# Peptides against a protein of PDB entry 3B8E, part 238

Target 1, 230 residues: chain A of PDB entry 3B8E
Amino acid sequence: PFLIFIIANIPLPLGTVTILCIDLGTDMVPAISLAYEQAESDIMKRQPRNPKTDKLVNEQLISMAYGQIGMIQALGGFFTYFVILAENGFLPIHLLGLRVNWDDRWINDVEDSYGQQWTYEQRKIVEFTCHTPFFVTIVVVQWADLVICKTRRNSVFQQGMKNKILIFGLFEETALAAFLSYCPGMGVALRMYPLKPTWWFCAFPYSLLIFVYDEVRKLIIRRRPGGWVE

## One batch from the design tools (peptide; made by RFdiffusion4, then SolubleMPNN)

Design b1_p30_7_s4 (from b1_p30_7, 26 letters changed)
Fold by OpenDDE base, seed 4:
Structure b1_p30_7_s4 (fold): chain B 230 residues (1-230), chain A 30 residues (1-30)
Amino acid sequence: as target 1 above (230 residues)
Amino acid sequence: MELLKKLLELALKLLKELEERMKKLLEQKK
């Protein structure tokens, strides 16, 4: 989010406080829950990793985590951000380069895509209105990410959802996201304004995309062991 | 709301197209 904020010079899509809420709030319990996942049914058919040649974190894992899944997550967040700004009169094309004028408190006549003028206070309300739905979008996409991280090769349908700690983690992160989004005073304390319930659905296509993408990837790995997709 | 619905419909359409492309790639590898 910050890289696009700088490169595209757009209004801030996700605040530092909301990032901390993701990393320290919603990610910890789900990440710990993976330690309780059952071994894949084919683990005994795999050769042991060579500790001299096979890195724990290889280029393929980095490419998957940061290059593919992380990019889909970011796209989901930005999709929600652009939807909310568009609903408030700011089309994506008009956001490019707008940051300088957006953040200037002395400019009270910033025009939206329809020629409506916005005061500094109004713009900051819209900016802070984007932070919570972006955060919630990341949480909803993390549902799929957590589920796909259960296995390297087996389908989720083959592995099943037997890990009760993982299920608890999904409910916990969702409950925490709802609490941070709707608890009175969060707008003042964390600059997290309440979101419309409909904005939760903005993430669902991207969550489904991650799930389908990974299941197809795993299907390819099962059909062609030792391929570049592994 | 209407824009959101249209964007969600578009996202779902793109997702279906991606799924179909991935299925075709799997068939070509058989």
Scores: peptide ipSAE 0.000, ipTM 0.190, DockQ to the pose 0.053
Fold by OpenDDE base, seed 1:
Structure b1_p30_7_s4 (fold): chain B 230 residues (1-230), chain A 30 residues (1-30)
Amino acid sequence: as target 1 above (230 residues)
Amino acid sequence: MELLKKLLELALKLLKELEERMKKLLEQKK
């Protein structure tokens, strides 16, 4: 998100505090829960990793985690961001290059896509209003990410949802996201303004997309072992 | 890589469609 903020010169889509809430709050318990996942049925049939040749973190894993899934997550967040800004009169095309004027406290006549003028304070309220839904979008997409990370080759339908710690992690991250979004005083303490319940649904298509994408990937791996997708 | 490109293209298409729909809705309220 921060890279696109710099490259596209758009208003800040995700605040530093919300990033910390993701990294330290919502990601920790789900990540730990994966350590308690049951081994895939074929794990004992695989050759041991060669510690001299086989990297623990390979290029395929990096490409999957950051290059594919991370990009879909970012797209989900930006979709929610653009929806909220558009609901407040700022269409995506007009956001390009707007950052300089957006962040200038002396400019109180920044026009939206409909010719309405916005004061610095009003713009910052809209900016902070985007942070919480962007954060929640990441959490909703992380539901799919956590589920797909259970297995490398087996379908989630084959592995099942028997890991109680993973289920607890999904509940915990969701409860924390709801708490941070709706608890009184979070707007002052963390600049996390309450979101409309409807904005939670902006992430669902992307969560489903990640799930379908990974199941298709795993299906390809099962049908063509040793392919470029593995 | 190709699938990611297709997903990016789809996301951009959806964003453009949303923008057009919102523009139309706001024009109708004027």
Scores: peptide ipSAE 0.000, ipTM 0.175, DockQ to the pose 0.150
Fold by OpenDDE base, seed 3:
Structure b1_p30_7_s4 (fold): chain B 230 residues (1-230), chain A 30 residues (1-30)
Amino acid sequence: as target 1 above (230 residues)
Amino acid sequence: MELLKKLLELALKLLKELEERMKKLLEQKK
């Protein structure tokens, strides 16, 4: 989100404090839970990693994590962001290049897509209203990410949901997201304004897309071992 | 290493800011 904020000069989609809540709050327990996942049924048929030739983080892993899944996550977050701004009179096309005027506290007559003038304070309220739904969208998509990261080749349906620590991680990140979204005072403390419950559903198509995409990928890997998809 | 240090410093700064805001909220509820 921060790269697009700079490149497109749009209002800030996600606050720095909210990013820290993701990285330090919602991601830690789920990430730790993966260390307790059961081994895949074929793990003993795989050769051990060669530390001289095989990088711990290879190009395939980077491509999968950032180039594919990370892009779907970003699209989900930005979809939510653009919908909220559009509901408040700012169409996506009008947001391009608006950052400079948006962040200037001395400009109190920034026009939306319908010619309505917005004060600095009003614009910042709308910006902060976007942060919570964007955050929740990322958390909902992370449910799918956590589940797909359980295995490299086996389907989630083959592996099952036996990891109690992973189930706890899903509950914890969801509970934390709900707490940060609805606890009184979070609007002042974190600039996270209360979220309409309906906004949780905006992320579900993207979560489902990630899940389906990865299951199809794993199916291809099982049918064609050593292919370009691995 | 330098990038990690800068990220940690930023995280600590933001945590302190959060703490200060939470203190102000607690004072307003009194």
Scores: peptide ipSAE 0.000, ipTM 0.263, DockQ to the pose 0.017
Fold by OpenDDE base, seed 2:
Structure b1_p30_7_s4 (fold): chain B 230 residues (1-230), chain A 30 residues (1-30)
Amino acid sequence: as target 1 above (230 residues)
Amino acid sequence: MELLKKLLELALKLLKELEERMKKLLEQKK
């Protein structure tokens, strides 16, 4: 999100404090829960890793985490961001290069895509209104990401949902997201304005896309072990 | 190590600022 903010010179889609709430709040318990996941049925059939040749974090893992799943997550967040800005009169094309004027407190006549003028304060309210739905979109997409991270090769349907700590993590991150989104005072403390319940559904197609994508990936790995998808 | 230290210092600064804001909000409600 921050790279696109710089490159496209668009208004800030996600605040620094909100990023910290994701990294330290919603991600920790789910990540720890994966340590309690049951081993895949084929783990004892795999050759031991060669510490000299096989890195724990390899290019394939980076490509999967950052290049594939991370891109789908980012697309989900930006989709929600652009929907909210469009509902407030700012079409995506009009946002390109708008950052300089958007962040200038002395400019109180920034026009939207319909010729309506926006004061600095009004623009910042709209910006902060985007932070919470973007955050919630990341959490909803992380539901799918956490579920797919249970296994490397087995389908989620084969592995099942037996890890109670992972289930707890899903509820905890959701409860934390709801708390941060709707608790009175969060708008002042974290600049997280309450979101419409309908905005939660903006992320669901992307969560489903991640799930389907990973199940297809795992199906390919099972059919063609040692392929470029693994 | 220095980048991690700077990130931790920034996180701590933000947490302290958050704590101060929360304290002020709690004081305004008394």
Scores: peptide ipSAE 0.005, ipTM 0.272, DockQ to the pose 0.016

Design b1_p30_8_s1 (from b1_p30_8, 24 letters changed)
Fold by OpenDDE base, seed 5:
Structure b1_p30_8_s1 (fold): chain B 230 residues (1-230), chain A 30 residues (1-30)
Amino acid sequence: as target 1 above (230 residues)
Amino acid sequence: SLLEELKKLAEELLKLLLERAKKLLEEKLK
């Protein structure tokens, strides 16, 4: 998200605070939960492999999978960002290159896509209005991500949700998202303005996409052992 | 453990990128 902010010179879609909340608040518990994840049934039935070679391959595969999932998460966040800005009169094409004027506090007549002028304060309100939905979008998408991380090869439907720590992580990140979204003063303290409850559902298609993607990936792995997608 | 290490690495990289980006932005805005 931040790289796109720099490259495209668009208004900041995700604040530093929200990034910290993701890294320290939402992702930490799930990461710990993975250490306690129950061994997969398919691994338990396999003969020992070469630990040196298999470790390297596994690291590459995990890195690739997380990279792809991360890209889908980012797309979901940006989708929400662009929808919110569009609802406020800023179409995506108009946002390109707008950052310089957007962040200039001395420019109080930045025009939206419809010719409406926005003061610096108004622009910052809109910007901060995007931070919370972006964060919530990441959380909702992470629901699918965390669920799929329980297994490498088995379907979620086969493995089930046995790890109570992971389940706790899902509730924890959701509770944190709700707290940051609706607690009074978060707009001032954390630059996270209140979120309309309907925006929680904007990420659901992307959550579903991740879930489908991972199930397809796992299906391919089961059908073609040793493939590049493993 | 590997996922935790990867996450830690990703977090460190993100922090570094953010710091670098902030510096670049500050330089561009001054």
Scores: peptide ipSAE 0.000, ipTM 0.227, DockQ to the pose 0.027; fails the geometry check
Fold by OpenDDE base, seed 3:
Structure b1_p30_8_s1 (fold): chain B 230 residues (1-230), chain A 30 residues (1-30)
Amino acid sequence: as target 1 above (230 residues)
Amino acid sequence: SLLEELKKLAEELLKLLLERAKKLLEEKLK
């Protein structure tokens, strides 16, 4: 999210503190849970790893956990961000290059896509209104991403949800999201304004799509090992 | 730049925690 913020010069979609909450609060337990996840049946049939040279969680699992999940989360978050700003009069194309004027407190006449002028205070309210839904969207997407990352080839239904740490991680990140969204003072402390309950469901279609896509991908991999879909 | 540094720091911390978790698991499996 921050890289896109810099490259596109758009208003900040997610605050610094919120990013830290994601990285330290929501990603930590799930990442640890993947280290304790049961190996796939096909992996178990392979020769034992050398305990001195081969890490329990290999670089590929780490790459999937941190790299791919992060990219997918960002896509979901940005979708929510653009929807909220569009509903407030700022179309995505209008946001490009707007950051400089957006963050200037002395400019109180920034126009939206419809010619309405926005004061600095009004702009900041809209910006901070995006932070909470963006965060919640990431959490909802993580539900699917964490589940799909349990396996490479096997279906989630075949592997099962036996990892109690993963289940705890899903609960923890959801509880944290609820706390940050609705606890009094979070709007001032973390610049996360209260979230309308309807926004919790905004990411569900996206999460479902990713889940279905990954299951189909895994099905293809099982049927055609070594194919280009891997 | 500050945000990028903070993100990197957070990622490093997560990596460290993951490595620690691996070690703990390895110890329990021995």
Scores: peptide ipSAE 0.000, ipTM 0.211, DockQ to the pose 0.013
Fold by OpenDDE base, seed 1:
Order: sequence, then structure tokens, then C-alpha cells
Structure b1_p30_8_s1 (fold): chain B 230 residues (1-230), chain A 30 residues (1-30)
Amino acid sequence: as target 1 above (230 residues)
Amino acid sequence: SLLEELKKLAEELLKLLLERAKKLLEEKLK
């Protein structure tokens, strides 16, 4: 998100505090849950025939999967960002290169895509309004990611959701998202303004997309063991 | 891909910044 902000010169989609909350709050418990699942799966797995090669291949596959999921997650966040700004009159094309004028305190007549003038204060409110739904989108997409990561080769439908740690992680992420989104004072303290409940659903298509993508990937791996996807 | 490497680099930089921020906060709280 930050790289796209720099490259595209768009208004800041995700605040520093929001980034900190994601990295420290939402990613930690899921990472721990996955680490425990991996440890449990590694204990249950027969010793790899070649520990060095199989471990390396597995680490590469995991790294690639996380990279791909992370990209889809970022796309989901940006989609939500662009939708919110579009609803406020700023079309995506208009946002390109707008950062300089957007962040200038002395420019109080920045025009949106429809010719409406926005004061600096109004622009910052809209900007900060985007931080919360971006965060929430990440959390909702992480639900799918956590469910997907539970299974390396098997479908989620085959293994089910038996991991209590995973469920706890999902609950914690959701609780944190709700707290940051709706607790009084978060707008001032964290620059996260309250989110309409409907925005929670904006991420669901992306969660579904990730789910479908992973199921298709796993299906391909199962049908073509040793293929290019492995 | 170059984008993935850039993303990884950005994430590493962000982690480093966060670690520094955490250290700074810890220093200010001591």
C-alpha cells in the first residue's frame, strides 16, 4: 500500500497508525496460529525422505503462497479505498498525482471529479475515513487467508475448522477491527473514523476470490503432483 | 517478480521502521 502511494502519488490510503495496528495486532496472532499448525503438521508428517530438499521446497511454496495472497489482500484494500473515494466524488483516475495538492494545507479548493471544491480539512476527513475500511478489508481478507493456510494440499472442506487457535485468531482480529472502527475517540487518537457496517461486506468478494483461487490451486496440485505449481 | 521483491523490501523496511519506533517508544517510556 505504501509503495503504491509513493509511485502513484495518490492520497494516503493507509495511515502509519493503521499499518502499525495491522502489523502488530492482526498479523501476530494469525502468524502464531499458523506456526503452531505447522509444528503440529510437521510432527504428524512422516520424516521427509530428503529433509533438506523437501524443507526447502516447502519453504519456497509457502513463501510464494504468502506473496500471492498478500498481493490479493492489497488489491482488496485498494479496491475499498477507491470505492470510498469514488463515492465522495474522487474517481481513481483523478486521484493519480493528486497527493501534492491534497496534502497542501494552503489549497482549499481542490476539485473532485465532479467539480466540487474540497477544503483541506474536508479532504483529510475523507482520507482518514479510508483508513478504517482499508484496515477492515485486510482483516476480512485475512479470515480467508487463515482458513486457506490451515491446509497445504487438502481442501478446507476436507480438514474443517478444528483448530481452536485459528478460531481465536479470527476472533481477535475481528474484535480489534471492531474496536478500532467503533470505539469513541479512535478518530482523534488513531485517525480511524467510524465505519458503516456495510463496508465490512466490501471485502467478502475478495475473500471469496482468495478462497476460490486457493482451492483451484490445491486442486491443480492434487491432479498434477510434481507440476510447475509445486 | 520485481514487484514481489519490491514488496518484500518495503515490508522489511516497514518492519525495521516499526522496530525502531518500538525501541523509541520503549526508550521514551523508560
Scores: peptide ipSAE 0.000, ipTM 0.239, DockQ to the pose 0.018; fails the geometry check
Fold by OpenDDE base, seed 4:
Structure b1_p30_8_s1 (fold): chain B 230 residues (1-230), chain A 30 residues (1-30)
Amino acid sequence: as target 1 above (230 residues)
Amino acid sequence: SLLEELKKLAEELLKLLLERAKKLLEEKLK
């Protein structure tokens, strides 16, 4: 998010506090849950050919898959960001290079894509309105991410969900997201203004995309054992 | 603008450090 903010000079989509909440409050428990995840049945049943090379190859493939998932996750967040700003009159193309004027408190006539002038205060309200949905989008996408992370070859339907810590992590993330989104004072304290309940669903297409991606990947692995997609 | 960019860079670095710490913790617990 910050790299895009710098490169594109767009208004900040996600604040520092929300990043900390993701890393420490949201992602930590799920990460721990994955550490205690039971070995996948297909991994346990797979005959090793060369433990050293197979481990290295597997780690590379896993890292590549996580990189792709992370990219999809980021796209989901930015999608939500652009949708909110578009609903407030700022089309994506208009946001490019707007940061300088956007963050200037002495400019009170920044125009949106439709010629409406926005004061500094109004712009900051819109900016902070984007923070919460971006965060929520990340959480919703993480639901899918966490579910698919437990397996490499088996479908979610085959492996199932047995890790209680993982389930707890999902609830914790959701509860934290709800708290930060709807608790009074969060707009002032954390620059996270309340969001409409409908914004929880904005990330669902991307969650679905992650599921489809992972299931297709796993299907390919099952059809081509030992392939590079593993 | 430069200060803001530096701030954002610092925030990104913080994120990366936290992610690394998380991964290390995960590796330790496995």
Scores: peptide ipSAE 0.000, ipTM 0.204, DockQ to the pose 0.015

Design b1_p30_8_s2 (from b1_p30_8, 24 letters changed)
Fold by OpenDDE base, seed 3:
Structure b1_p30_8_s2 (fold): chain B 230 residues (1-230), chain A 30 residues (1-30)
Amino acid sequence: as target 1 above (230 residues)
Amino acid sequence: SLLEELLKLSKKLLEELLKKAKEKLEELKR
């Protein structure tokens, strides 16, 4: 999300503190859970690792957990971000390059896509309104992504959900999302305004899509080992 | 520049916490 923020020079979609909460609160436990997941023989060409002597997380698991999950999360988050801003009058194309004027306290007449002028205070309210739904969207997308990351070839239904650490991670990130969204004072402390319940469901279609896509991909891999979809 | 610094700080913090988590897991396995 930060890369797009810098490159596109758009208003900040997610606060730095919120990102820290994602990285530390939601990503760490799930990433560790993947290290303890039952490996597929075709994924792990290496001998089974000894949990006591071997590194907890190998480069492959780190890359998968932080790389692929991060990309999918960013896509889901930005979708929510653009939807919220569009509902408030700012179309995606209009946001490009707007950051400089957006963050300037002395400019109180920034126009939206429809010519409505927004004060600095109004802009900041809209910006901070994006933070909570963006975060929750990431969490919801992460549910599906963490599940699909358990395997590369086998279906999730074949591999099963026996990893208690993963289940705990899913619970923990959901609890954290609820806490940050509804705990009094979070709007002031973390710029996390209260979340409307409808926003919890905003990411579900996306999560379902990636889940179905991954299952289809895995099915193809099983039928055509070494194919381009791997 | 501020954003870059914050990102670097966040990365360092994450790495440190990950290290601590690993250490704790190793401790629990002993």
Scores: peptide ipSAE 0.000, ipTM 0.213, DockQ to the pose 0.013
Fold by OpenDDE base, seed 2:
Structure b1_p30_8_s2 (fold): chain B 230 residues (1-230), chain A 30 residues (1-30)
Amino acid sequence: as target 1 above (230 residues)
Amino acid sequence: SLLEELLKLSKKLLEELLKKAKEKLEELKR
């Protein structure tokens, strides 16, 4: 998220402290859960021909999975960010290059896509309004990602929810999201304003799409082992 | 090693966050 912020020169979608909270609070437990997850029976049945290469392959797989999850999470967060800003009159194209004027306290006439002028305070309220739903979107997307990443080839329905660490991670993420979203003082401390309960559902269609896509991907992998979709 | 490095980095970041949180709490108490 921070890299896209710098590259696109858009208003900050998520505060640095909040990003750190996500990285430490939401990503660590899932990553550990994936590391302790029993490799699919097909991977485990392959006797390690070379323990050094197998460790390297496992590390690469974990790194790729983590990187992919992180990218999908970021995309989901940015989607929610752009939706909120669009609802407030700032279309995505208009946000490109707007950061400099957006962050300038002395400019109180920044125009939205419809010609409405926004004061610095109004802009910051909208910016901070994006932080909480961005975070919540990441958590909701993580629910889907963690469930789908549980297995490489098997469907979620076939493998089931046997990993207790994963379930605990999901619970912890949800609890953290609720805490950061609704605890008094979080708006001041983390610039995360309270979230309307309806925004929790904003990411659900996206999570569903990811889930469906992954199930289709896994189906293709099962039908065509060694295909380009892996 | 990558996991250990990530854990070390996460620990360092957590310590920095805790430090910043304490500093903010002290600022709020003043």
Scores: peptide ipSAE 0.000, ipTM 0.232, DockQ to the pose 0.018
Fold by OpenDDE base, seed 1:
Parts: C-alpha cells; structure tokens; sequence
Structure b1_p30_8_s2 (fold): chain B 230 residues (1-230), chain A 30 residues (1-30)
C-alpha cells in the first residue's frame, strides 16, 4: 500500500498510526495462528525427500503465495479507498498526481472530478475518512487469508475451521477493528473516523476472490503435481 | 453481477497503477 502511494502520488490512503495498528495489532495474532496450524499440519510430518532442494522449493512457494495474497489484500484496500474518494467526487484518474496539491495547506481550491472546489480541511477529512474503511478492508480480507492458509493442498471445505487459535485470532482482529472504528476519540487520536457499517461489506468481494483464487490454485496443484504453481 | 463489476474495476485500477509505475520507472532510468 505504501509503495503504491509513492508510485501513484495519490493522497495518503493510510496514516502511520493506522499502519502500525495493522502491523502490530492485526498481523501478529493471525501470524501466530498460522504458525501453530503449520505445526499441526502434515507439512512438518512429511520428511523432505531431498532436504536441501525441497526445503528451498517450499520456502519459495510459501513466499510467492504470501506475496500474491498480500497483493490481493492491498488491491482490496485500494479499491475501498478509491470507492470512498469517488463517492466524494474524486475519480481514480483525477487522484493520480494530485498529492502535491492535496497536501498543500495554502491551496484551498483543489477541484474534484466534477469541478467542485475543496478546501484543505475538507480534503483532509475525506483523506482520514478513508483510513478506517481501508483498515477494516484489510481485516476482512485477512479473514479469508487465515482460512485459506490452513491448508496448502486440501480445500478449506475438507479441513474445516477446527483451530481454536484461528478463531481467537479472527475475533481479536475483528474486535480491534471495531474498537478503532467506533471508539470515541479515534478520529483525533488515530485519524480514523467512524464508518458506516455498510463499509464492512465492501471487502467481501475481495475476500471471496482470494478464497476462489486459492481454491483454484490448490485445484491446479492437485491436478498437476510438480507444475509451475507448485 | 456486482462482484464481476467490482473485479473489473479492480483490474482496471491495477492496470492503470501498473502503467503509471512503469512510466515512473522509465523516467527514473532516464
């Protein structure tokens, strides 16, 4: 997300505090949950046929999978960001390169895609309005990530949701998201304004996409063992 | 239908971002 912000030169979609909350609050418990699930999964029980080559291949595959999932997660967040800004009159194309003028306190006549002028204060309110939904989107997408990471080869439907640690991680992450989204003072303290409950559902299509993507990937791996996806 | 539209929009946005990223990278190489 931060790299795209720099490259696209768009208004800041996530504040530093929000990023810290994601990294420390939402990612830690899921990561621990996944580490425990990996220990329970047969991944550790299969003796590598060739410890050096198979370990390297597995590490690369894991890294690629996490990289792809992270990319989809970022896309989900940015989608929410662009939807909110579009609802406020800023189309995605118009946002490209707008950062310099957006962040300038002395420019109070930044025009949106429809010719409406926005003051600096108004722009910052809209910017900060994006932080909470972006965060919530990440949390909702992480639900899917946690579910799909339970199995490398088997369908989620086959393994089910028996891991209590995973359930706890999902609950903790959701509770944190709710707290940050609706607790009074979070708008001032964390630049996270309260959002409408409907925004929680904005990420669901992306969660579904990740789920479908992973299931298709797993299906391909099962049908073509030793292929490039392996 | 909504999911398909959202996916199409997301794809389009990603393509635009990637295009701009590539353009910036090319500018930095010059």
Amino acid sequence: as target 1 above (230 residues)
Amino acid sequence: SLLEELLKLSKKLLEELLKKAKEKLEELKR
Scores: peptide ipSAE 0.006, ipTM 0.247, DockQ to the pose 0.044
Fold by OpenDDE base, seed 5:
Structure b1_p30_8_s2 (fold): chain B 230 residues (1-230), chain A 30 residues (1-30)
Amino acid sequence: as target 1 above (230 residues)
Amino acid sequence: SLLEELLKLSKKLLEELLKKAKEKLEELKR
């Protein structure tokens, strides 16, 4: 998100505090939970592997999968961001290159896509209004990610929801999202303005996309063992 | 025990975030 902010020169979609909350509050618990994940049912059916040679390959494959999931998460976040800004009069195309004027405190007449002028304060309000929904979108998408991370090769339906740590992670990240979204003072303190409950549903298509993507990926892995898609 | 540790860690994180939030609020009030 931050790289896109720099490259596209768009208003900041996600604050530093929010990024920290994602990294520490949402991603850390899943990462820890993976260390305690129950062995897949297919492990016992596998032939012995050389742990020295196969470990590196496995780590690379996992890294690639998470990279792809991360891209989809980012797309979901940006989708929500663009929808909110569009509802406030800023179409996506108009946001390109707008950052310089957007962040200038002395410019109080930045025009939206419809010619409406926005003061600096108004612009910052709408910017901060995007922070919480972006974060919540990531959390909602991570619901699917947390569910799918339980398995590498098996379907979620096959492995089940046995890891209590992952389940806890789902509730923890949701509770954190709710806290940051609705606790008084978060708008001022963390630049995360309250979120309308309806925005929680904006990420659901992307959550579903992650789920479908992973199931398809796992299906391919099962049908073609040793492929690069692992 | 692991869940308790995770809960403790989460609590600590939330406390740190709240602390940071309070600090920022104080800065804004100055």
Scores: peptide ipSAE 0.000, ipTM 0.214, DockQ to the pose 0.021

